Peptides against a protein of PDB entry 5HOI. Designs and how they scored, part 76

Target 1, 351 residues: chain A of PDB entry 5HOI
Amino acid sequence: FRYMPFSPAGTPFGFTDRRYLTMNEVGYVSTVKNSEQYSITVSFFDVGRFREYHFEDLFGYDLCFLNEKGTLFGQSKTGQIQYRPHDSIHSNWTKIIPLQAGERITSVAATPVRVIVGTSLGYFRSFNQFGVPFAVEKTSPIVALTAQNYRVFSVHYSQFHGLSYSLSELGTSSKRYYKRECPLPMSLPNINSDMKKDANLDYYNFNPMGIKSLFFSSYGDPCIFGSDNTLLLLSKWRSPEESKWLPILDSNMEIWKMSGGKETTDIHVWPLALAYDTLNCILVKGKHIWPEFPLPLPSEMEIRMPVFVKSKLLEENKAILNKKNEIGADTEAEEGEEDKEIQIPVSMAAE

## One batch from the design tools (peptide; aimed at target 1 I255 E300)

Design b1_p26_4_s3 (made by RFdiffusion4, then SolubleMPNN; from b1_p26_4, 16 letters changed)
Fold by OpenDDE base, seed 2:
Structure b1_p26_4_s3 (fold): chain B 351 residues (1-351), chain A 26 residues (1-26)
Amino acid sequence: as target 1 above (351 residues)
Amino acid sequence: SSAEKERQKRIKETRETIAKLAEEEA
C-alpha cells in the first residue's frame, strides 16, 4: 500500500499534462505541466466575487485546498506548503514541514483561521492562517483532511483496522474531539471487480482509498463521497452515542432515475459540496470518472433526506429570533442555540 | 420562495443535462 497525496475532488493527470489539484463550491485549481515546472491556475465559479490568478510552480505541488479566503498548496515529498490569499493585500507565506524518512504529507486543509497538515505517519500539525504552529499530535496515519472554521474532519487508515475518522475542534488552547478514530463505514475500492477498465486502475493508483471528496455541509455536518458514489453524512455527531452515518444520496441511482431508467455506465457524478439539501457536483460523460478540461458547469442533485427539514427549521428559527428582536424582548440570544442539533421527525427520515 | 424556485430550476436543468448525456452515444 502507498500513501498518496489527497486533495478534495482532485483529479489525476491520466494521459494528459493537466489535472485539477482540487475543486469545491468556491472554484477549482488546475495545474499544467510545462517542462520541469508547473503552471497553477486558481479559478472561481463566482467570477464577480474573485479574480482568477495564476503562478509558476517550481516545486510541483500535489496537494491543494481551496477556501473563500485563500488557497493552500503542499508538496507531499518535500514537505513544502504555501498559502496564497485570494486578496493581494495579504502576503503569501511558505513553510517547510519537517518530514521523517519516507513520511509524506497525505492531506492539507485550510480555513480562514486554521491550516492543517496530515501525514502518512499520522502527524497532525495545526497552524493559524499565518503559518504560526499550534500543536503537533500523533494519530493513526492520515489519508484525508477537510476543515470548516475551527472544525476538522480527518480520515485515517490502518492496515489492521481499515478506515477510521475523527471530528475535532481546534480552539486556541486545546483540541476538542467529538469523534476520535471511530470506524468509518465506507467501502474501499474493489480491485478485482472495478479494475477491469484501465481508467479505474488509473484512478485507483491516484487515489487508492477511493475518496472522491470530503467536505462539511452548509450545516457543518461531515460528508464523504467514496468509490461507491454514495454520499455519507455524519448525523448527531454532537451526541457521541447517537452519531451515525446516513447514506443521503446514491448518485448512481439518481442518474438512473433521471436518465429514465437507462443503464448508463459512462455518466459519473463528481462531488463538490453539499449546500442545504443539494449536492453540488460536476456531471462527467466518458470513460474517466473524473472531469476533464474544460470543466463543465456545476450541477445540483437533490438529496432525499430530511436536510430539507433542517433548512426549513433553521429559517423558521431565524424568523422567530428576528421577531423576538423586533419585540424588544431581552432574551439573551444564547449563541448556543445555533449549535442545537435539529431533531428530525422519524416519519420524515423514513421517506 | 424565489430561492426555492431557483433551486427547482437548477434541479430540472440537472435532469435535462443527465437526459441529454444519456442520449449521447459513448
Scores: peptide ipSAE 0.340, ipTM 0.862, DockQ to the pose 0.488
OpenDDE base, seeds 1, 3, 4, 5: peptide ipSAE 0.339, 0.337, 0.340, 0.338; ipTM 0.861, 0.859, 0.862, 0.859

Design b1_p26_4_s4 (made by RFdiffusion4, then SolubleMPNN; from b1_p26_4, 15 letters changed)
Fold by OpenDDE base, seed 4:
Structure b1_p26_4_s4 (fold): chain B 351 residues (1-351), chain A 26 residues (1-26)
Amino acid sequence: as target 1 above (351 residues)
Amino acid sequence: SEEEKERQERIKKTRELIAKLAEEEE
């Protein structure tokens, strides 16, 4: 097994000189090999809000995370990271993460308020948006990271225990765990069955965990999309004992249904984000399970959560509301206002 | 809402796209 750099919805080079470093609901980051250097382009789906930009990469960034405020880049072997705000008013910053012999940065994440670096030795490094370090924690080897606001969803791999996950909040003074290295019920890529196609081997060599993407939903729920093309959502994560992974979308089954039951073995969902009850994705036609160039426009797939799951999520949100109201105003816990209740839009509550 | 109608139209377009892609033999 080899730890590979992971970025959300990143694609391999394959036989080409170009790939996507990352993509999500904000946009997509591409890199092109230019002999000894790379040219990176940061593109946006909302072209009215953001201006596409490019730069020359002399380091060979193989890690990327895109958010609404900037792009984080990382080089897995050298430990170099760079944050580039989209707004030219804010300065770029660069830092070298100290790596031990054989250590690799395996994933990076960035929010408007936090930067996170995870390594193959399980070093979890946190920074503010300006690259000021907060802490270094030793965990199980990190294979994937995503973050939203102050929350971090991390995926870990142990040769002995397989995949695990953590969900944490990076406050100003401390890290809180909602989940700490709990088993992740995601299937790993089956090397023996799926490797009959060269395209699957190339992808496996790029991403041996088969994690196509991970993100937070618009409601702040951790989501993961594995090699089985099932979207898993972590429900009830505020209640550690009640927390469960929900298979909210079998994308292969949905493609099959939408095709009218035709063979759809060459149609692939490439996940971007979960907004409300819709999966934003790229539909890919062909032998490769990942999008090529040019990038197709994003598509929206409806997620049919069982009504019974929606009602329980609503009840939990109400129970959290009621507990906040019963715990009177006097505890100055700087639980920042961002623990805004998952206001399930009334539209989701009405169905 | 108007936003929900737009969402439903995007979902419909996705279905139509999948149907089209499933008819395209490579």
Scores: peptide ipSAE 0.384, ipTM 0.872, DockQ to the pose 0.495
OpenDDE base, seeds 1, 2, 3, 5: peptide ipSAE 0.383, 0.380, 0.382, 0.381; ipTM 0.872, 0.867, 0.872, 0.869

Design b1_p26_5 (made by RFdiffusion4)
Pose (drawn by RFdiffusion4):
Structure b1_p26_5 (pose): chain A 322 residues (1-190, 198-318, 341-351), chain P 26 residues (1-26)
Amino acid sequence: FRYMPFSPAGTPFGFTDRRYLTMNEVGYVSTVKNSEQYSITVSFFDVGRFREYHFEDLFGYDLCFLNEKGTLFGQSKTGQIQYRPHDSIHSNWTKIIPLQAGERITSVAATPVRVIVGTSLGYFRSFNQFGVPFAVEKTSPIVALTAQNYRVFSVHYSQFHGLSYSLSELGTSSKRYYKRECPLPMSLPNDANLDYYNFNPMGIKSLFFSSYGDPCIFGSDNTLLLLSKWRSPEESKWLPILDSNMEIWKMSGGKETTDIHVWPLALAYDTLNCILVKGKHIWPEFPLPLPSEMEIRMPVFVKSKLLEENKEIQIPVSMAAE
Amino acid sequence: SYSIPTTGRSEEIHEKLYEEVQKLLE
């Protein structure tokens, strides 16, 4: 099996010279093939706070993670990473991650206080926001990483357990695991979208902590999974809290559509900030549309029953209250 | 049962999403 470089809400090149590296509630990072180099553009949705800028990529970064304080870039092959703070007060720093034979950097993540690099051999290298290393750890092969403040949500893969996840906190003292390689019941992919599933074999469209600090993941099944009770290991549950396919179906008047798709950015309490993509492909294009907000709904709505009540989709009060 | 917090903007979000989906269907 070949591990692929993962970034949250990343898009493939397809038949173009440009794609999105990473995408969330802060903004979007795109890269354009420029003859022999790349042109990286860092954009923001709150235009008032940060200034959109661009720079020339002489290395071919294919890994990226964005937070409110800076942008982290990474190269899956050479192992070079660069952290660019949004403000000009703080300097950019660059490090090169040691990679063994065939070892690839599969995912990177950054917070205002931590920088995380994961490799295909299971190396977990952590730094502060300035590049000072804390500890090098060996875990299962990492395929996806996201972090919030001091906490890290990592998704692992092997030939035995399949997909597993670890939830840990990088405290000032030492590293503490909340959950260590527990089952991750995310649906795996089972065509026009072939380009995407070569770029992202797991179908993990994005994963992120919620605005209130709960781990979330958005697989190819277009269902938002939230980790409940992660503080008590014996009570941990993955809860499906939004069937985005059902919501587009309900808003479209019960019509099956093959051209409307959801691209996850982040979860804010009960609202999924996303990009509504219109077209044959399931990933967003250029220019990037304005973010949309989709309220989470428990998957308790049956299509056949909703069609009877309408004879937008009107929902019976008795069912809506449930 | 697990409880998920809310922004308190349920009707507003719903109306805006419906208008955006209708524009895509055009």

Design b1_p26_5_s1 (made by RFdiffusion4, then SolubleMPNN; from b1_p26_5, 14 letters changed)
Fold by OpenDDE base, seed 5:
Structure b1_p26_5_s1 (fold): chain B 351 residues (1-351), chain A 26 residues (1-26)
Amino acid sequence: as target 1 above (351 residues)
Amino acid sequence: SVVIPSRGREEEVRKKAKERIKELLE
């Protein structure tokens, strides 16, 4: 086993000179090898909101995290990180993370308010968006990170205990754990069964954990998409005793159903984000399980939300509407085909 | 606020995904 640099939905070079460093709902970051240099392009799905930009990379960035405000880059071996705001108002900053002998940065994450660096020795380093350090914590070896606002979802690996996860909130004065190194019920790639195809071996060498991506849902729930092509969502994470991983989508089974039961062994889901009840993803055709160039347009796949969340939200919204109607507020609840904007109570936001 | 997609939008999403899978199977 080798600790490899992980970025959400990152792709290998394969036999090409180009790869995606990361992709999500905001956009995609690509790198092209030009002799000894790399050209990085940051592209966006909403072309009206953000302008595509590129720069020359002399460091060979192998870690990336994209958010709505900027892009974080990292070099796993040298410990260099760079944050690049998408706007020209805020300056780029660069920092060297001190690494021990044989230590690597394994994952980076960035929100508009936090930068997080995780290492192969389990150093968890937190910064603000300007690169000012908050803390250094020693954890189990970190293999993947994602973050939303002040929350961090971290995946850890031990040779003895396998995969674990943490869910934490990085306040101004303290770190709070909701979950701390709890078992992660995700299947690791099966080397003996899956490695029969050369393309699977190339991907395994790039990503030995088989984590295609991890993200927070639009509701703020931790999500992970493994090598088994199952989307797992952490439900009820605020309640330690009630918290559970839910398999909310088997993407292979869903593709098979949508095909009308045809053979779909060459169609692959590449996960981007979970928005409401839809998985935003790239549908990939071919031998490679990852998207090539040019990037296909994103597709949406409907998830089976646990019947309980959608039903409770609809019941509570009906109860709120009925109470408003009893109070004589003329909220014409037009039963129309329109998207119902439901105010989820903050207590139910991320159940 | 959370937008619960309308049934019409859910049907449209399913239709588009099915059409895209069909295109990928051709």
Scores: peptide ipSAE 0.369, ipTM 0.837, DockQ to the pose 0.341
OpenDDE base, seeds 1, 2, 3, 4: peptide ipSAE 0.366, 0.364, 0.364, 0.366; ipTM 0.834, 0.834, 0.834, 0.834

Design b1_p26_5_s2 (made by RFdiffusion4, then SolubleMPNN; from b1_p26_5, 18 letters changed)
Fold by OpenDDE base, seed 5:
Structure b1_p26_5_s2 (fold): chain B 351 residues (1-351), chain A 26 residues (1-26)
Amino acid sequence: as target 1 above (351 residues)
Amino acid sequence: PVVIPSRGREEEVRKRMAELIKEMLK
């Protein structure tokens, strides 16, 4: 086993000179290998909100995390990280993370308020958005990171214990754990069955854990998409005893259903984000399970929200509507309510 | 505010996905 640099929805070079460093709901970061250097492009899906930009990379960044405010880059071997705000108001900053002999940065994450660096030796390093350090913690070896606001979802790997995960909040004064190195019920890539196709071997060499992406949902729930093409969501993470991983989407099964039961072995889902009840994804046609160039437009795949969550939200919304009607607020509750978008309070969305 | 899409939107998303997959299978 070798620790490889991981970025959410990153793609290998394969037989090409280009790859995606990362992609999510905000956009995609690509790198092109030139003879002596790399050219990095940061592209956005909302072209009205953000302007595409590029720069020359002399360091060979192999780690990336994109958010709505900036892009974090990392070099797994040298320990160099760079944060680039999308706006011109804030300055870029660069820092060297001290690495021990053989230590690698395995993953990086950035929010508008935090920068996180994880290593192959399990060093968890936290910074503010300006690169000011908060803490260094020793954990089990980190293989993947994502973050939203102050929350961090980390995936750990041990040769003895397999995959585990942590969910933490990075306050100003302290780190709080909601989950700490709990077992992650995700299947690792099966080298013997899946490696029959050269394309699968190339991907395995790039990403031995088979984690295509990890993100927080729009509700703030940790999500992971593995090599089995199943989307797992961590439900009830605020309640330690009630917390569980839910298989909310089998993407292969959904593609098969949508085809009318045809063979769909050449159609692949590449995950970007979970927005409400839809997986934002790239549909990929071909031998490679990852998107090539140019990037296809994102598509939405309906997830089966657990009936319990949808029912609870509908009941709570009915209760709110009934209370509004009792208070004599002239909410014209026209009978055509089946087509009304239900606004859920953000506080309820993450239960 | 989180918006639960209407049934109409869910059906539209499903329809678009099914159309795209059918086109990809041509």
Scores: peptide ipSAE 0.413, ipTM 0.846, DockQ to the pose 0.374
OpenDDE base, seeds 1, 2, 3, 4: peptide ipSAE 0.410, 0.410, 0.408, 0.411; ipTM 0.842, 0.845, 0.843, 0.843

Design b1_p26_5_s3 (made by RFdiffusion4, then SolubleMPNN; from b1_p26_5, 14 letters changed)
Fold by OpenDDE base, seed 2:
Structure b1_p26_5_s3 (fold): chain B 351 residues (1-351), chain A 26 residues (1-26)
Amino acid sequence: as target 1 above (351 residues)
Amino acid sequence: EVVIPSRGREEEVRKKMAELIKKLLE
């Protein structure tokens, strides 16, 4: 087994000179080989909010994480990381992560307040957004990271125990674990069955764990999308005894149903993010399971929300509406009950 | 404010996805 650099929804070069380093709901980062150099472009889906930018990469960055405030780059072998704010007000910074012989950076994540580096030896390194270090922790080998605000979702791999996950919060003074190296019930790529197609072998060599993406939902729930094209969501993670992985979408099954039961073996879902009850994704047609160039427009796929989550949200919205009515906001209740869009305040989704 | 899609929006999302899949199968 070889530890490979992981970035959320990153694509291989394949037979091309270009690939996506990462993509999510904010945008996509591409790199193009130019002789001994690379040209990196940071592109955004909301072109009104963000300006596309590019730069020459002399280091060959193979790790990337994009957020609403900046882009983190990493070089898995040299240990170099660079943070580039999207605005011109804040300066770029570069740092070298000390690596042992044979150690690799396997994943990086960045939020507006934290930078996280994970390695093949299980070093978990945390920084603020300015690259000031907080701590170094030794864990099981890290294969993937994502982060939202102060929360970090990490995936670990052991040859003896398989995949595990941690969910932690990086405060100013300490790291809190909600989950610590718990079993992750994700299927690994089946080398014997899936490798009959050359395209699957190329992807396996790029990403041996088959983790297409790793993200937090809009509600702050950890999500993982594996090689089986199933979206798993970690529910009730605040209650350690009640926490469970929910298969909220079989994307192959949903494509098959929506086709009217036709053969859909050349249509693939590439996950970007989970927003409420919809998976933001790229639909890919072709031999490769990943998007090529140009990037298709993002699409929304309906998920099966667990009934309990929808019910709780309805109760919380009723409680908010009742509180607004008690405060004397004369919102004319137009009687159309069935089509009422449930407006959830973004603030309550995070609690 | 994040709008959770109403049933009408869920149907619209499903319809758009089905139309896109249909176009990709042509």
Scores: peptide ipSAE 0.471, ipTM 0.831, DockQ to the pose 0.342
OpenDDE base, seeds 1, 3, 4, 5: peptide ipSAE 0.471, 0.470, 0.472, 0.471; ipTM 0.832, 0.830, 0.833, 0.832; seed 4 fails the geometry check

Design b1_p26_5_s4 (made by RFdiffusion4, then SolubleMPNN; from b1_p26_5, 18 letters changed)
Fold by OpenDDE base, seed 1:
Structure b1_p26_5_s4 (fold): chain B 351 residues (1-351), chain A 26 residues (1-26)
Amino acid sequence: as target 1 above (351 residues)
Amino acid sequence: PVVIPSRGREKEVRERAAKLIAEMLE
C-alpha cells in the first residue's frame, strides 16, 4: 500500500493532461499540465457570487480543498501549502510543513477559520485561516480530511486495524474529540473484483482507499462516499454510545430505479455535497467513474434517511419552540441551545 | 447554485434526475 494525496472528489489525470484537484458544492479546481508547470483554475457554480480565477503553479500542487472564502493547495512531497482567498482584499500565504524522510502530506482541509494538514505518519497540524499554527498532534496515519467551521472529520489507516475515523472540534485553546480513531465500517476497494476494468486500476492507483469524497452535511454530520457508491452519514455523533453510520443512499440502486430498471453500469454518481435531504452530485456517463472535461452541471439526488428526516425534525422543533415562545413561558434562552443535537421526541423514538 | 432543500420539490428533483438519466441511456 502507498499513501496517496487525497482531495475531496479529486480526479486522476488518466490519459489526459488535465484533472480536477477537488470539487464540492462551491465549485471545482482544475489543473492542466504543461511540461513541468501546471495551470490551475478555480471555478465556481455560483458565477454571480464568485469570479473564476487562474494562476501558474510551479510547485505541482496535488492536494486541494475549496471553501466559500478561499482555496488551500498542498504539495504532498515537498510539504508546501498555499492558501488563496477568493477575495483579492486578503493576501495569499505560503508555508512549508516540515516532513520527515518518506513522510507525505496525505490530505488538507480548510474552513474560513481553520487550516488542517494530515500526513502519512499521522501528524495532524492545525492552523488558523492566516497560517498561524495552533498545535501538532500525533495520530494514526491520516488518509483523508474534511472540515466545516471548527469541526474536522479525519480518516485514518492502519495496516493492522484498517480504516478508522475521528471527529474533533478545533476551539481556540484546545482540541475536543467527539470520536477518536473509531472503526470506520467502509469497504476498501476489492482489487480482484473491481480491477477487471483497466479504468478502475487507474482510479485505484490514484486513490487506493476508494474514498470518492467526504464532507459535512448542511446539518454538520460527517459523510463519506466510498468505492461501493454508498453514502454513509454519521448519526448521533454527540452521544458516543449512540453514534452510528447510516447508509442514506445507495447511488447505484437509485440510478437503477430512476432508469426504470435498465442497465446502468456506465452511469456513475460523483459526490459533491449533502445539503439537507439532497445529494449534490455529478452524473457521469462513460467508462471512467469520474467526470471528464467539461464538467457537467451538478444534479440533485434525493436521499432516504432510514428513520428520521432531520429537516422535518428541525422544523418541528422550531415550531415547538415558536409555540413555547408564543405561550409566554420564560424559557431562559440558554445561548448554548443552537449546538444541541436534535432530540428525537420520545414518541418518535418508539417507532 | 445554493442547494435548495428538496422539501416540497421532491417530485421535481426526481423528475429532473430521471430525465437526465433517460437522456444518458439514449
Scores: peptide ipSAE 0.391, ipTM 0.817, DockQ to the pose 0.334
OpenDDE base, seeds 2, 3, 4, 5: peptide ipSAE 0.388, 0.388, 0.389, 0.385; ipTM 0.817, 0.816, 0.818, 0.812; seed 4 fails the geometry check

Design b1_p26_6 (made by RFdiffusion4)
Pose (drawn by RFdiffusion4):
Structure b1_p26_6 (pose): chain A 322 residues (1-190, 198-318, 341-351), chain P 26 residues (1-26)
Amino acid sequence: FRYMPFSPAGTPFGFTDRRYLTMNEVGYVSTVKNSEQYSITVSFFDVGRFREYHFEDLFGYDLCFLNEKGTLFGQSKTGQIQYRPHDSIHSNWTKIIPLQAGERITSVAATPVRVIVGTSLGYFRSFNQFGVPFAVEKTSPIVALTAQNYRVFSVHYSQFHGLSYSLSELGTSSKRYYKRECPLPMSLPNDANLDYYNFNPMGIKSLFFSSYGDPCIFGSDNTLLLLSKWRSPEESKWLPILDSNMEIWKMSGGKETTDIHVWPLALAYDTLNCILVKGKHIWPEFPLPLPSEMEIRMPVFVKSKLLEENKEIQIPVSMAAE
Amino acid sequence: EEEEEEEEEMEEKEEELEKLSERLKK
């Protein structure tokens, strides 16, 4: 099995010279093939706070993670990473991650206080926001990483357990695991979207902490999974809290559509900030549309019963209250 | 002519997506 470079809400090149590296509630990072180099553009949705800028990529970064304080870039092959703070007060720094034979950097993540690099051999290298290393750790092969403040949500893969996840906190003292390689019941992919599933074999469209600090993941099944009770290991549950396919179906008047898709950015309490993509492909294009907001709904709505009540989709009060 | 037709198709797609986004916000 070949591990692929992962970034949250990343898009493939397809038949174009440009794609999105990473995408969330803060903004979007795109890269354009420029003859022999690349042109990286860092954009923001709150235009008033940060200024959109661009720079020339002489390395071919294919890994990226965005937070409110800076942008982290990475190269899956050479192992070079660069952290670019949004403000000009703080300097950019660059490090090169040691990679063994065939070892690839599979995912990177950054917070205002931590930088995380994961490799295909299971190396977990963590730094502060300035590049000072804390500790190098060996874990299962990492395929996806996201972080918030001091906490890290890592998705692992092997030939035995399949997909597993670890939830840990990088405290000032030492590293503490909340959950260590527990089952991750995300649906795996089972065509026009072939380009995407070669770029992202797991179908992990994005994963992120919620605005209130709960781990979330959005697989190819277009269902938002939230980790409940993660503080008590014996009570941990993955809860499906939004069937985005059902919502587009309800808002489209019960019509099956093959051109409307959801691209996850982040979860804010009960609202999924996303990009509504219209077209044959399931990933967003250029220019990037304005973000949309989709309220989470428990998957308790049956299509056949909703069609009877309407004879936008009207929902019976008795069912809506449930 | 082909560029004008592509711009018109893009404007229609944007209008449909705006209407869908408004419904999702209700």

Design b1_p26_6_s1 (made by RFdiffusion4, then SolubleMPNN; from b1_p26_6, 12 letters changed)
Fold by OpenDDE base, seed 3:
Structure b1_p26_6_s1 (fold): chain B 351 residues (1-351), chain A 26 residues (1-26)
Amino acid sequence: as target 1 above (351 residues)
Amino acid sequence: SAAEEAEKEREKKEEELKELQEKFKK
């Protein structure tokens, strides 16, 4: 297994010279290959609050985390990290993370108060916003990180145990665990079924865990969006015994509903953030499941627990058609175009 | 030109995405 650098909602280069290093509700960070260097642009959705800026990257940053105060960059192989405040009041700082032979930085996260670095060997390194180290902890191999304020959501991978997660709080004196390497009930990308399309293979090679993004909700709940396009939210995480993952949105189902029950194989949801009751996302139309250039405007998608599955609707519609045929209604059996528009019952569309 | 066709196809794609965005906001 190869650990790849993960950034929230990061996109591959594909066949292009450009990619998004990360994107979220704050903005998007792009990088362009310029011969021996990269040009990085930090762009924002709120152009009134933030000013876009760019810089030349001589290091080839492949890790990024954007927050409201700054951008953290990382180079997975060299261990270099750089924090760039969006304001000019605070100085940029650079640090080299010591890496063992074959170790990679797999994920980085930054809040206004913490910087976190996770590695393929499971080294969890914490810093303040000025790059002052707090601690080094050894965990299971880290594949993804996000953070909000003092809280860190980490995803771990073991070849024996699959995906696990931790939820921790990085106080001034100590790390508190709310959850420590608990099973994560997220499906991994299915290499056999999904890899028939070259675009899916390219994405899998970029992100073998299929974690499109992870973030904290506006309420401070850990969220993860996997390859199944289901948004999972960790509910009741303060109560270890009551904590559970909730599938709060099936984005494939929502696209299908919005398309009038047509198969839309070219429309994809790219997750940015979870607000109160809406997934902030990019709607992507095209061959790739990820946003290309230019970035479309963000969309909002209401969170809904899956109350029905497409298969059940298909069965119910077939049963209705069969009953109509038994009643001798000459419903012209328009031939079995597999692409038949499935009428979504008004009751199910309103749920 | 091939560039003008690619730009028109891009504009069309952006319009179709905008219409989808308006459906998800309702």
Scores: peptide ipSAE 0.022, ipTM 0.475, DockQ to the pose 0.732
OpenDDE base, seeds 1, 2, 4, 5: peptide ipSAE 0.020, 0.006, 0.018, 0.016; ipTM 0.457, 0.325, 0.499, 0.363

